# Ledger of designs, part 62: peptides against a protein of PDB entry 4KTY

Target 1, 266 residues: chain A of PDB entry 4KTY
Amino acid sequence: YVLNDIGVIFYGEVNDIKTRSWSYGQFEDGILDTCLYVMDRAQMDLSGRGNPIKVSRVGSAMVNAKDDEGVLVGSWDNIYAYGVPPSAWTGSVDILLEYRSSENPVRYGQCWVFAGVFNTFLRCLGIPARIVTNYFSAHDNDANLQMDIFLEEDGNVNSKLTKDSVWNYHCWNEAWMTRPDLPVGFGGWQAVDSTPQENSDGMYRCGPASVQAIKHGHVCFQFDAPFVFAEVNSDLIYITAKKDGTHVVENVDATHIGKLIVTKQI

## One batch from the design tools (peptide; aimed at target 1 I149 N168 H256)

Design b2_p26_5 (made by RFdiffusion4)
Pose (drawn by RFdiffusion4):
Structure b2_p26_5 (pose): chain A 261 residues (1-241, 247-266), chain P 26 residues (1-26)
Amino acid sequence: YVLNDIGVIFYGEVNDIKTRSWSYGQFEDGILDTCLYVMDRAQMDLSGRGNPIKVSRVGSAMVNAKDDEGVLVGSWDNIYAYGVPPSAWTGSVDILLEYRSSENPVRYGQCWVFAGVFNTFLRCLGIPARIVTNYFSAHDNDANLQMDIFLEEDGNVNSKLTKDSVWNYHCWNEAWMTRPDLPVGFGGWQAVDSTPQENSDGMYRCGPASVQAIKHGHVCFQFDAPFVFAEVNSDLIYITAHVVENVDATHIGKLIVTKQI
Amino acid sequence: TAAKEADQLAKFNAFNESRPENVNTP
């Protein structure tokens, strides 16, 4: 989780698992300096840089280009003007070195690309890290921790009213650290996510959210545990437009995996 | 009931597949 500079990112389906190799390249010439440049550009106060909670949260904001001209721009537009399609990248090095050189956000990326770059950032600084993949990953748009699926009278999905969504898969990172800001028992792996989905305190960032706190539903502990809980375990609520028609308690988060040791 | 519930789920899945941001293809 610190010294391995290559890895595997899982994707596809639960019974059709695909792998994508990834070069983290945290030891390559120019990368460590690039990680420091990322924190400088985020205008991160130096006095907080010894705190992995702060470093990881800044990283979750600065790895994406929204709000702060950070590292990577997301796109699903099937065109990818003036850049590289997200699927073309095979590691983090070219992205990070291009960012340092050009001093401009790099185009383009999707969830595994954000996760790969963020993983490089964490391991390079010495924060143990890994990439996790969540199959049938919920995206909660109204912060009620459930998927609200509005139906027309005919029972079909009303696409105008329905805003929440589900991904075939989503990847984020876990960072290892104590959580002196939380009661004892909630350190260890913290979910951190640099792929923009929902604002957290006015910026696209997410975490660190204690995985242990998410497991027992104690999502009151900072940061962004409710959103992460919703990604892995929200119920599907079918609502006819308002009457609750049905509840699917098993659809979300069928499987979560990471590369073996 | 079970057939209706399966049909609701199938329609919801088709809705998500129609949205490129919900489908990843590396």

Design b2_p26_5_s1 (made by RFdiffusion4, then SolubleMPNN; from b2_p26_5, 16 letters changed)
Fold by OpenDDE base, seed 2:
Structure b2_p26_5_s1 (fold): chain B 266 residues (1-266), chain A 26 residues (1-26)
Amino acid sequence: as target 1 above (266 residues)
Amino acid sequence: MEEEKKKLLEKFLAFQKSNPSAVFTP
């Protein structure tokens, strides 16, 4: 989880799983320096740089360009005229070195690119890390731990009211660390995510969230456990918006979110 | 009921694909 410099990222559909190679390159020349530079740009105190909890949380913020001029600009519009299309990247090295050289955010990334670069960052700093792919990954927009899908009376989706969304797949990272800030038993793998999805206490960042805590429904544990829980375990709630302004729950589907979670095992 | 859920899901997913602000990765 630290020594491998080439990996496999799972993507595609739950019924058509695909893989892509990704070169992490954590041992390549200039990469460690760039990771240190990222922490410098975050104005991270030296005392915090030895704490994997702080490092992973800062990394989740800084690998995306939002808020802090971090590493990668996300784009999902399929028009990548001012940079490199996300699908053209094959590894982290070129991205990180470009960031270090230009001192400006690199265009463009999507979830697997964010996860790939973040994995390099974590591994480079000695934190065991892996990429996780979740198929039918929920994006809870209002932090209610469910996917609210609003329907018109004719059965069509109400685009105005429906704010929640579901990724066909989403990639994030798991980082291995002790969690002395949590009760005993909630160390080990921690979910961290650098894809800018939701604001967490003022920044687009996510985690570390204890995988064990999430697995056992302990969403009250820091950081961002409710959001990560929702990604893997939300119910789809179909709500009909009536003309009189009333909302009626028409259907509940508990079977589609988080259908498959895949990671490469050592 | 299961068929209805499937149809609702398909409709929702189709909506996401057609929505320019949709959260979807090819």
Scores: peptide ipSAE 0.381, ipTM 0.836, DockQ to the pose 0.557
OpenDDE base, seeds 1, 3, 4, 5: peptide ipSAE 0.318, 0.370, 0.291, 0.330; ipTM 0.792, 0.835, 0.780, 0.801; seed 5 fails the geometry check

Design b2_p26_5_s2 (made by RFdiffusion4, then SolubleMPNN; from b2_p26_5, 17 letters changed)
Fold by OpenDDE base, seed 2:
Structure b2_p26_5_s2 (fold): chain B 266 residues (1-266), chain A 26 residues (1-26)
Amino acid sequence: as target 1 above (266 residues)
Amino acid sequence: MEEEKKKLLEKFLEFMKSNPSSVFTP
């Protein structure tokens, strides 16, 4: 989880799993220095740089460009003017070296690019890390642990009221660390995500969230456990917005979100 | 009920596919 410099990222559809190679390049010249530079740009105290909890949380913020002029600008519009299309990247090295050289955010990334660069960052700093792919990954925008889908009376989705969304797949990272800030038993793998999705205490970042805590429904543990829990275990709530302004729950589907979670074992 | 859920899901997924910020298609 630290020594592998080439990896495989799972993507595609739940019924058509695909793989993409990714070169992490954590041992390439200038990459470690760039990771240190990222922490410098975050103005991270030297005392915190030895703490994997702080490092992974800072990394989740800094790998995306939002808030702090971090590494990658996300784009999903399929135009990608003034940059590199997300699908054109084959590894982390060119991205990180460009960031270090230009001192400006690199365009463009999507979830697997964010996860790939973040994986390099974690591994460079000696934190065991892997990429996780979740199929039918929920994005709870209301922090209510549900996917609220609003329907018109004709059964079509109300785009104005529906704020929650679902990715056909989403990639994030798991980092291995002790969690002395949590009760015994909630160390080990921690979910961290650098794809900018939701604001977490003032910044677009996510984690570390204890995988064990999430598996057992302990969403009260820091950091961002409710959001990560919702990504893998939200119910789809279909709500009809009637003309009189009333909302009626038409259906509940608990079988689709987080339908498959895949990661490399070694 | 199951058929209705399936139809609702299909409609929702079609809606998501129309929004590039919600679904990635390589």
Scores: peptide ipSAE 0.362, ipTM 0.824, DockQ to the pose 0.677
OpenDDE base, seeds 1, 3, 4, 5: peptide ipSAE 0.337, 0.353, 0.202, 0.346; ipTM 0.810, 0.819, 0.741, 0.819

Design b2_p26_5_s3 (made by RFdiffusion4, then SolubleMPNN; from b2_p26_5, 16 letters changed)
Fold by OpenDDE base, seed 3:
Structure b2_p26_5_s3 (fold): chain B 266 residues (1-266), chain A 26 residues (1-26)
Amino acid sequence: as target 1 above (266 residues)
Amino acid sequence: SKEKKEKLLKKFLEFMKSNPSAVFTP
């Protein structure tokens, strides 16, 4: 999980799983220097740089450009006129080296690009890491651990009221570390996500969240366990918005989110 | 019912597919 510099990222649909190669390049010239530069830009003190909890959390924030002029600018509007389309990237090296040289955020990324670059960052710093793909990944934006889908009386989705969303797939990272800040048994793989989705205590970052804690339904442990839990285990709540302003729960689907979670062991 | 759930899910997924902000953009 540290030595391999080429990987495979799963994407596509649950019924049509696809793979793409990704070059992590954690041993390429300038990459370690760039990772150190990223931590410098984050103003991370030297004492914290030996702590994988702090490093992974800082990395989660800094791989995205939000808040702190981090590495990658996300874009999902299919324009990409002022940079490289997310699909054109084949690895982390060019992105990281561009960031180091320009000292400005690189355009553009989506989830697999964020995950690829973040995987390089973690591995470069000696943190075992892997990319995880979740099919039908929920994005809970109000921290209620459910996906509220508002429907018009005609059954169409009310786009104004429906704030939550579901990705056909989403990629994030798992990093291996001990969690002395958590009860015994919640070390090991920790979910971390650099794709800017939600604000976590003042900035767009996510994790580390204990995978074991999430698997056992423990959402009270730092960091961002409720959000990660929701990504993989949200109920779809269909709510009809009546013309009179009343809301009626029409249906609940507890089986759709997190249909498949895939990671490759190397 | 199962049929109702499937219908609602289909509509929702179609909605999501039409909104690139929540779906993979090639």
Scores: peptide ipSAE 0.347, ipTM 0.802, DockQ to the pose 0.731
OpenDDE base, seeds 1, 2, 4, 5: peptide ipSAE 0.329, 0.345, 0.277, 0.335; ipTM 0.798, 0.810, 0.787, 0.801

Design b2_p26_5_s4 (made by RFdiffusion4, then SolubleMPNN; from b2_p26_5, 16 letters changed)
Fold by OpenDDE base, seed 2:
Structure b2_p26_5_s4 (fold): chain B 266 residues (1-266), chain A 26 residues (1-26)
Amino acid sequence: as target 1 above (266 residues)
Amino acid sequence: SEAEKQALLDKFLEFMKSKPSAVFTP
């Protein structure tokens, strides 16, 4: 989990699983220095740099450019004129070295790029880490642990009211650490995500959220457990917005979100 | 029914594909 410098990232669709190679390059020249630089840019105290909880949370914020001029600018519009298309990246090294050299966010990333760079960051700092791919990954925007899909009376999705979304796949990271801030048994793998999705106490960051806590429905445990739980276990709630302004739940689908979660056993 | 749920899901997924925030698969 720390020593492997090349990995495999799962992507595609649940019925058409694809893999891509990713070079983490945590041992390449300048990469450790860049990771330290990232923490410097985050103004992280030296005392906190030995705490994987703090490091992973800071990393989840700093790997994305939002809020703090972090490493990567996300783009999903298939227009990448001012940088490198996300699909063109083959590893973390070029991204991190460019960031260190330019001292400006690198364009562009999507989830697997964020996850790849974040994985390098974690591994470089001695934190065991892996990339996880969730197929049918929910993005809950209002923190109600469900996907609210508003329908017109004709059955079409109401685009104005529907704010929640689902990724065909989403990649994030799991980092191994003890969680003395949580009850016994909730250490181990922690979900952390550097893809900017939701604001968490003032910054676009996510985690560390205990995987064990999520599996057992303990969404009250820090950090961002409700959001991570929703990514893997949200119900799809189909709500018809009637002409009279009333809302009626038409259907509930609990079978599709988080249908498949894949990670390579390293 | 399962068929109804699938139909709703298909509509929703189609809607998602139309949004700029959809994942680009290379």
Scores: peptide ipSAE 0.354, ipTM 0.808, DockQ to the pose 0.703
OpenDDE base, seeds 1, 3, 4, 5: peptide ipSAE 0.341, 0.350, 0.325, 0.340; ipTM 0.818, 0.811, 0.800, 0.813

Design b2_p26_6 (made by RFdiffusion4)
Pose (drawn by RFdiffusion4):
Structure b2_p26_6 (pose): chain A 261 residues (1-241, 247-266), chain P 26 residues (1-26)
Amino acid sequence: YVLNDIGVIFYGEVNDIKTRSWSYGQFEDGILDTCLYVMDRAQMDLSGRGNPIKVSRVGSAMVNAKDDEGVLVGSWDNIYAYGVPPSAWTGSVDILLEYRSSENPVRYGQCWVFAGVFNTFLRCLGIPARIVTNYFSAHDNDANLQMDIFLEEDGNVNSKLTKDSVWNYHCWNEAWMTRPDLPVGFGGWQAVDSTPQENSDGMYRCGPASVQAIKHGHVCFQFDAPFVFAEVNSDLIYITAHVVENVDATHIGKLIVTKQI
Amino acid sequence: NYKLDLQDIKDSSSSISSQGVHGFPS
């Protein structure tokens, strides 16, 4: 989780698992300096840089380009003007070195690309890290921790009213640390996510959220545990437009995986 | 990656259940 500079990112389907190799490259010339440059550009106060909670949260904001001209711009537009399609990248090095050189956000990325770059950032600084993949990952748009699916009278999905969504898969990172800001028992792996989905306190960032706190539903503990809980375990609520028609308690988060040791 | 069609989700079924919050690796 610190010294391995290559890895595997899982994707596809539960019974059709695909792998994508990834070069983290945290030891390559220029990368460590690039990680420091990322924190400088985030205007992160130096006095907080010994705190992995802060470093990881800043990283979750700065790895994406929204709000702060950070590292990577997301796109699903099937055109990818003036850049590289997200699927073309095979590691983090070219992205990070281009960012340091050009001093401009790099185009383009999707969830595994954000996760790969963020993983490089964490391991390079010495924060143990890994990439996790969540199959059938929920995206909660109204912060009620459930998927609200609105149906027309005919029983079909009303695409105007329905805002929540589900991904075939989504990847984020876990960072290892104590949580002195939380009661004892909630350290260890913290979910951190640099792929923009929902604002957290006015910026696109997410975490650190204690995985242990998410497991027992104690999502009151900072940061962004309710959103992460919703990604892995929200119920699907079918609502006819308002009457609750059905509840699917098993669709979301069918499997979560990471590379074996 | 991509978003799944909610109509297709509604009209589909699976024998595989969610691991949910207890699916996290140790």

Design b2_p26_6_s1 (made by RFdiffusion4, then SolubleMPNN; from b2_p26_6, 11 letters changed)
Fold by OpenDDE base, seed 3:
Structure b2_p26_6_s1 (fold): chain B 266 residues (1-266), chain A 26 residues (1-26)
Amino acid sequence: as target 1 above (266 residues)
Amino acid sequence: MSVLDLQEIKNSSSDIKSLGANGFPE
């Protein structure tokens, strides 16, 4: 989880799972220097750089460009003007070296690009890390641990009222560390996500969230456990928005989100 | 390399089973 410089990323649909190779390149010239530069840009003190909790949290913020002029600009509009389409990237090296050279955010990424770059960052700094793909991944925008899908009276989705969203797939990272800030048993794999999805205490970042805690429904543990829990285990709440402004719950689907979670095992 | 499918939101009636489209999942 540290020494492998080539990885596999899962993507596609739950019924059509696909894989591609990703070059992490954590040992390539200039990559470690760039990772240190990223922490410098984050104004991370030297004492904190030895703490994987702090490093992974800072990394989750800095791999995306939001808030802090971090590494990657996300784009999901299928235009990708003024940069490289997300699908054109084959590894982390070119992205990180461009960031280091230009000192400006690199365009563009989607979840697997963020996860790929973040995986390089973590591994460069000696943190065991892997990429995780979740199919039918929820994006809970109001932290209520459910996906509120608003429907018109005809049963079609009301996109104006529906703020929550479901990705066909989403990639994030798991980082291995002890969690002395949590109760015993909640160390090990921690979910961290650099794709800018939600604001976490002032920054677009996510984690580290204990995988064990999430698996057992302990969403009260820092950081961002409710959000990560929702990504993999949200119920879909179908709500009909009546013309009179009233809402009626039509159905609840507890099986749609998190159909499959896949990661490469070494 | 194979073209990587883009990440996309599945919030349409065709993407998510709804009463007015594919019906609710059983």
Scores: peptide ipSAE 0.271, ipTM 0.693, DockQ to the pose 0.064
OpenDDE base, seeds 1, 2, 4, 5: peptide ipSAE 0.023, 0.265, 0.233, 0.283; ipTM 0.506, 0.667, 0.679, 0.698; seeds 2, 5 fail the geometry check

Design b2_p26_6_s2 (made by RFdiffusion4, then SolubleMPNN; from b2_p26_6, 9 letters changed)
Fold by OpenDDE base, seed 5:
Formats: C-alpha cells, sequence, structure tokens
Structure b2_p26_6_s2 (fold): chain B 266 residues (1-266), chain A 26 residues (1-26)
C-alpha cells in the first residue's frame, strides 16, 4: 500500500477543465509530527486517534483556522497582504511546517489548498484519501436541500434575499473507512471537507458523510449528509418575492448543480 | 474558486431534470 506524494487537482470551469499538480509530501520530515500536533491542538483523546471517523471529523475542523486556531485561514477577496496568495502554494509541506513552527494559522487558502493539506493529514495518519472536484457546487446555507434564488417582480435576482450560492467549482476530500455507526453497505468512501462553509454542531467542519448514502438519498446518516447532498444534487428554485410579501415558485432547474464530479484515483 | 453570478445562471435555467446524476463517481 504505497501512497503517492504528488497529486493532480482539477479546477476551472466545466467546459474548460484545468489541472494543477500538488505535492502532498506525507513522507517528508516533520509532517507526521505536525499532524500529531494538530490532533494535540484539537485536544483529541488518545483513544480516539485510532478511529478514522473521529480523526477525519477533527481534521475537517482543524485544517481550517475557524473556532480552534487551526491550520489555514481562508480568503476569497483577492487581498492577501498578510500572507501568501492561495495560488502561490504548490503543496502541503510548507504550510504544515509553517503551522508547526509558528503555532499560528497560515494565510491564505481556498478550497484546493484546504483539500490539499487535508489530504496530506489523512494520508499521514494512514487513512486512504483523495481530492474531489465538483463543478457548479451548491452552498445551501439553510439546510433545506435546495438552492433558493429569490427574484424581483421584474425577474432580476434579489441578491439581498438570496442567501444560497453556487461555486464555479469546489474541492473536498473523500476518505476510505468502515462505518460501524451506519447500516451495512455505507462504509467505503466518506466525504469530508475542511473548507469552512457551514457550522456543524458548533464547529466549521463537514463529514464524514457516506458517499454511498448520499448517492442513494440517505441524508439522515451522520455526519452532514444533507449539506454534502445539496452540494451535488440541489435543484435551483426560483422564487418571486411579491410586493404583498408572498412567495411564488416561478421555476425549478434540476440541471445546473453538480454538473461534473472529478477525482483522481489513488 | 468564486461564487457564480446567479443572474447568468437564471438566463440559462431549465426545468428539465438531469439524468442519472446521483453525485459522487465510483
Amino acid sequence: as target 1 above (266 residues)
Amino acid sequence: SFKLDLQEIKNSSSSIKRQGANGFPE
């Protein structure tokens, strides 16, 4: 069981797919020590560190800086004056070693950087992991499993009322594990995401969510299955907000979200 | 990555459901 230390991450647009190399460096000096340090900062019990369910969930929280002074600070405003632009990173090693040395969150990351660092973390700890890219990835902020797009009466999008959004692409991870906490058949690949998008039971984290469960619409299974399901399978619901305060569904589009999901095999 | 312009998405919207798209690949 040899894991590759260099990978490919897909990004760009669905009609113009791009790739970039990423060095995971899970075997480099100091990286395993840093992963253990991350779990120490999370105050994980020693008994839990052998459980991939607990480890992947904690990792999804700790790879982002929110809540717990984790590894990476996200930034999407194109202003990176106090750190390194997300596009300048080429691998996980420099980020993790900086975190270990400074003991402060590293600036800055976006989804592929979070996914790259998280992939290293998982692989270092013996959890098979890969990066997944979803084009037209939904961000459902109210957990109703749909993308609510509010319209003015003139048909223009009401940006003030519309809270849900769509990424051109989003990257997260899948981790391989058994799920004894779920019914038989829902082990295997589990979606986990360290990009801070939504709060999950008090922390910005996501997963592990059974890929098989999501594929079959079992969104009741822990953890965060509704959110991950929505990322790949939300319908766009166009709602006109009338002057009298009533809402009318004008259209439903089931073709835009999750147009393409791409991953490189381990 | 960036958030898409929902107005542009609206202009290309369709009521037809996608076929066989259950999320993650094998």
Scores: peptide ipSAE 0.488, ipTM 0.792, DockQ to the pose 0.556
OpenDDE base, seeds 1, 2, 3, 4: peptide ipSAE 0.474, 0.030, 0.036, 0.484; ipTM 0.783, 0.548, 0.597, 0.785; seed 2 fails the geometry check

Design b2_p26_6_s3 (made by RFdiffusion4, then SolubleMPNN; from b2_p26_6, 11 letters changed)
Fold by OpenDDE base, seed 4:
Structure b2_p26_6_s3 (fold): chain B 266 residues (1-266), chain A 26 residues (1-26)
Amino acid sequence: as target 1 above (266 residues)
Amino acid sequence: SSVLDLQEIKNSSSTIKRQGANGFPE
């Protein structure tokens, strides 16, 4: 999980799983220096740089450009005129080296690009890491652990009543570490996500969230466990918004979100 | 709502965002 510098990222649809190669390049010239530079830009104390909890959290913030002029600018509007289309990237090296050279955020990324770069960052710093792809990944915007789908009385979706959304797929990372800040048993794989999705205590970052904690429904543990839990286990709640302003739950689908979670085993 | 209706709804553009808007080569 540290030594492999070429990986596979799963994407596509749950019924049409696709893979692409990604070069992490954590051993290539300038990459470690860039990772250190990233932490410098984050103004991370030296004392914290040996703590994978802090490093992964900082990394989750800094791999995205939001808040802190981090590495990658996300774009999902299919307008990439001022940079490189996300699909054009084949690895982390060019992105990181460009960031180091320009000292400006690199355009553009989407989830797999963020995950790829973040994976390089983690591995470069000696943190075992892997990319995880979640098909039908919920984006819970209101922290209610639900994916709310509002319907008009005529059955049409009213997208204005919620900011919740579902990605056809989403990629994030899992980093291996002990969690002395959590109860015993919640170390190991930690979900971390550098794709800017939600604000976490003032910054677009996510994790580390204990995979074991989430697996066992413990969403009270830092960091961002509710959000990660929602990504993989939100119920789809179909709510009819009546003309009188009342809401009626019409249906609940507990099987759609997190339909498939895929990661490379080795 | 019917099962079909729900499936259509959850797969609609109003519900599902898509990564890779620029597409991936097949």
Scores: peptide ipSAE 0.259, ipTM 0.732, DockQ to the pose 0.067
OpenDDE base, seeds 1, 2, 3, 5: peptide ipSAE 0.202, 0.117, 0.040, 0.026; ipTM 0.668, 0.648, 0.602, 0.574; seed 5 fails the geometry check

Design b2_p26_6_s4 (made by RFdiffusion4, then SolubleMPNN; from b2_p26_6, 10 letters changed)
Fold by OpenDDE base, seed 1:
Structure b2_p26_6_s4 (fold): chain B 266 residues (1-266), chain A 26 residues (1-26)
Amino acid sequence: as target 1 above (266 residues)
Amino acid sequence: SSALNLQDIKNSSSSIKRQGANGFPE
């Protein structure tokens, strides 16, 4: 989880799982220096740099460019004229070295690119880390642990009534650490996500959230456990928006979100 | 209410963000 510099990222559809090789390159020249530079740009004090909780949370904020001129600019508009298309990247090294050289955010990334770079960052700093792919991954935008899907009377989706959405897949990271700030048993793997999805206490960041806590339905612990829980366990609520302005719940599906979660075991 | 085809809704591009636009190309 620290020594392996080449990995596999799972993507595609739940019924058509695909894999892509990714070069983490945590031992390449200049990469450690770049990771330290990232923490310098975050204005992280030296005392905090030895704490994997603080490091992983700062990393989740700084791997994306939002708020703090971090490493990667996300783009999902299928127009990448001012940079590199997300699918063209094959590893973290070129991205991190460009960031260090230019001192400006690198264009462009999507979830697997964010996860790849974040994985390099964590491993470079001695934090065991892996990439996780969640198929049918919910993005709960209003923090209600539900995925609201609004339908017109004719059955067509009305995307204007909610900002909630479902990804066919989403990639984030798990980092291994003790959690002395949580009850006993909630250390180990912690979910962290550098893809800018939601604001967490003033910044686009996510985690560390205890995987064990989430697995057992404990979402009251820091950080961002409700959001991560919703990604893997939201109920789909199908709501018909009637012409008279009333809303009617037509169906509830509690089994669709988080249909499959995959990570490399080796 | 009208009968909903839940399978079609779950698989539609209007309800799910797909890799074709938001990830690896097909």
Scores: peptide ipSAE 0.208, ipTM 0.717, DockQ to the pose 0.067
OpenDDE base, seeds 2, 3, 4, 5: peptide ipSAE 0.175, 0.033, 0.195, 0.077; ipTM 0.682, 0.601, 0.712, 0.647; seeds 3, 4 fail the geometry check

Design b2_p26_7 (made by RFdiffusion4)
Pose (drawn by RFdiffusion4):
Structure b2_p26_7 (pose): chain A 261 residues (1-241, 247-266), chain P 26 residues (1-26)
Amino acid sequence: YVLNDIGVIFYGEVNDIKTRSWSYGQFEDGILDTCLYVMDRAQMDLSGRGNPIKVSRVGSAMVNAKDDEGVLVGSWDNIYAYGVPPSAWTGSVDILLEYRSSENPVRYGQCWVFAGVFNTFLRCLGIPARIVTNYFSAHDNDANLQMDIFLEEDGNVNSKLTKDSVWNYHCWNEAWMTRPDLPVGFGGWQAVDSTPQENSDGMYRCGPASVQAIKHGHVCFQFDAPFVFAEVNSDLIYITAHVVENVDATHIGKLIVTKQI
Amino acid sequence: SEPTVTIDTTTVDGKTYGYPYLTNDV
């Protein structure tokens, strides 16, 4: 989780798992300096850089280009003007070195690309890290920790009212650290996510959220545990527009995986 | 730059429902 500079990112379906190799390249010339440049550009106060909670949270904001001209711009537009389609990248190095050189956000990326770059950032600085993949990953748009699916009278999905969504898969990172800001028992792996989905305190960032706290539903502990809980375990609520028609308690988060040791 | 939302289906208590579904490309 620190010294391996290559990895595997899982994607596809639960019974049709695909793998994508990834070069983290945290030891390549120019990468460590690039990680420091990322924190400089985030205007991160130097006095907080010994705190992995802070470093990881800044990283979750600065790996994406929203709000702060950070590292990577997301796109699903099937055009990818003036850049590289997200699927073309095979590692983090070219992205990070281009960012340092051009001093401009790099185009383009999707979840596994954000996760790969963020993983490089963490391991390069010495924060143990890994990439996790969540199949049928919920995106909660109204912060009620459930998927609200509105139905028309005919029973079809009302696409105007329905805002929540589900991904075929989503990838984020886990960073290893103590959580002196939380009660004992909530350190270890922290979910951190640099893919923009929902604002957290006015910026696109997410975490660190204690995985142990998410497991027992103690999502009151900072940061962004409710959103992460919703990604892995929200119920689907079918609502006829308002009458609750049905509840699907098993659809979300069918499987979560990471590369074996 | 945003993803396209499509409708996929699932079955609950023997009845089939639709839901908003998104896809990532690799």

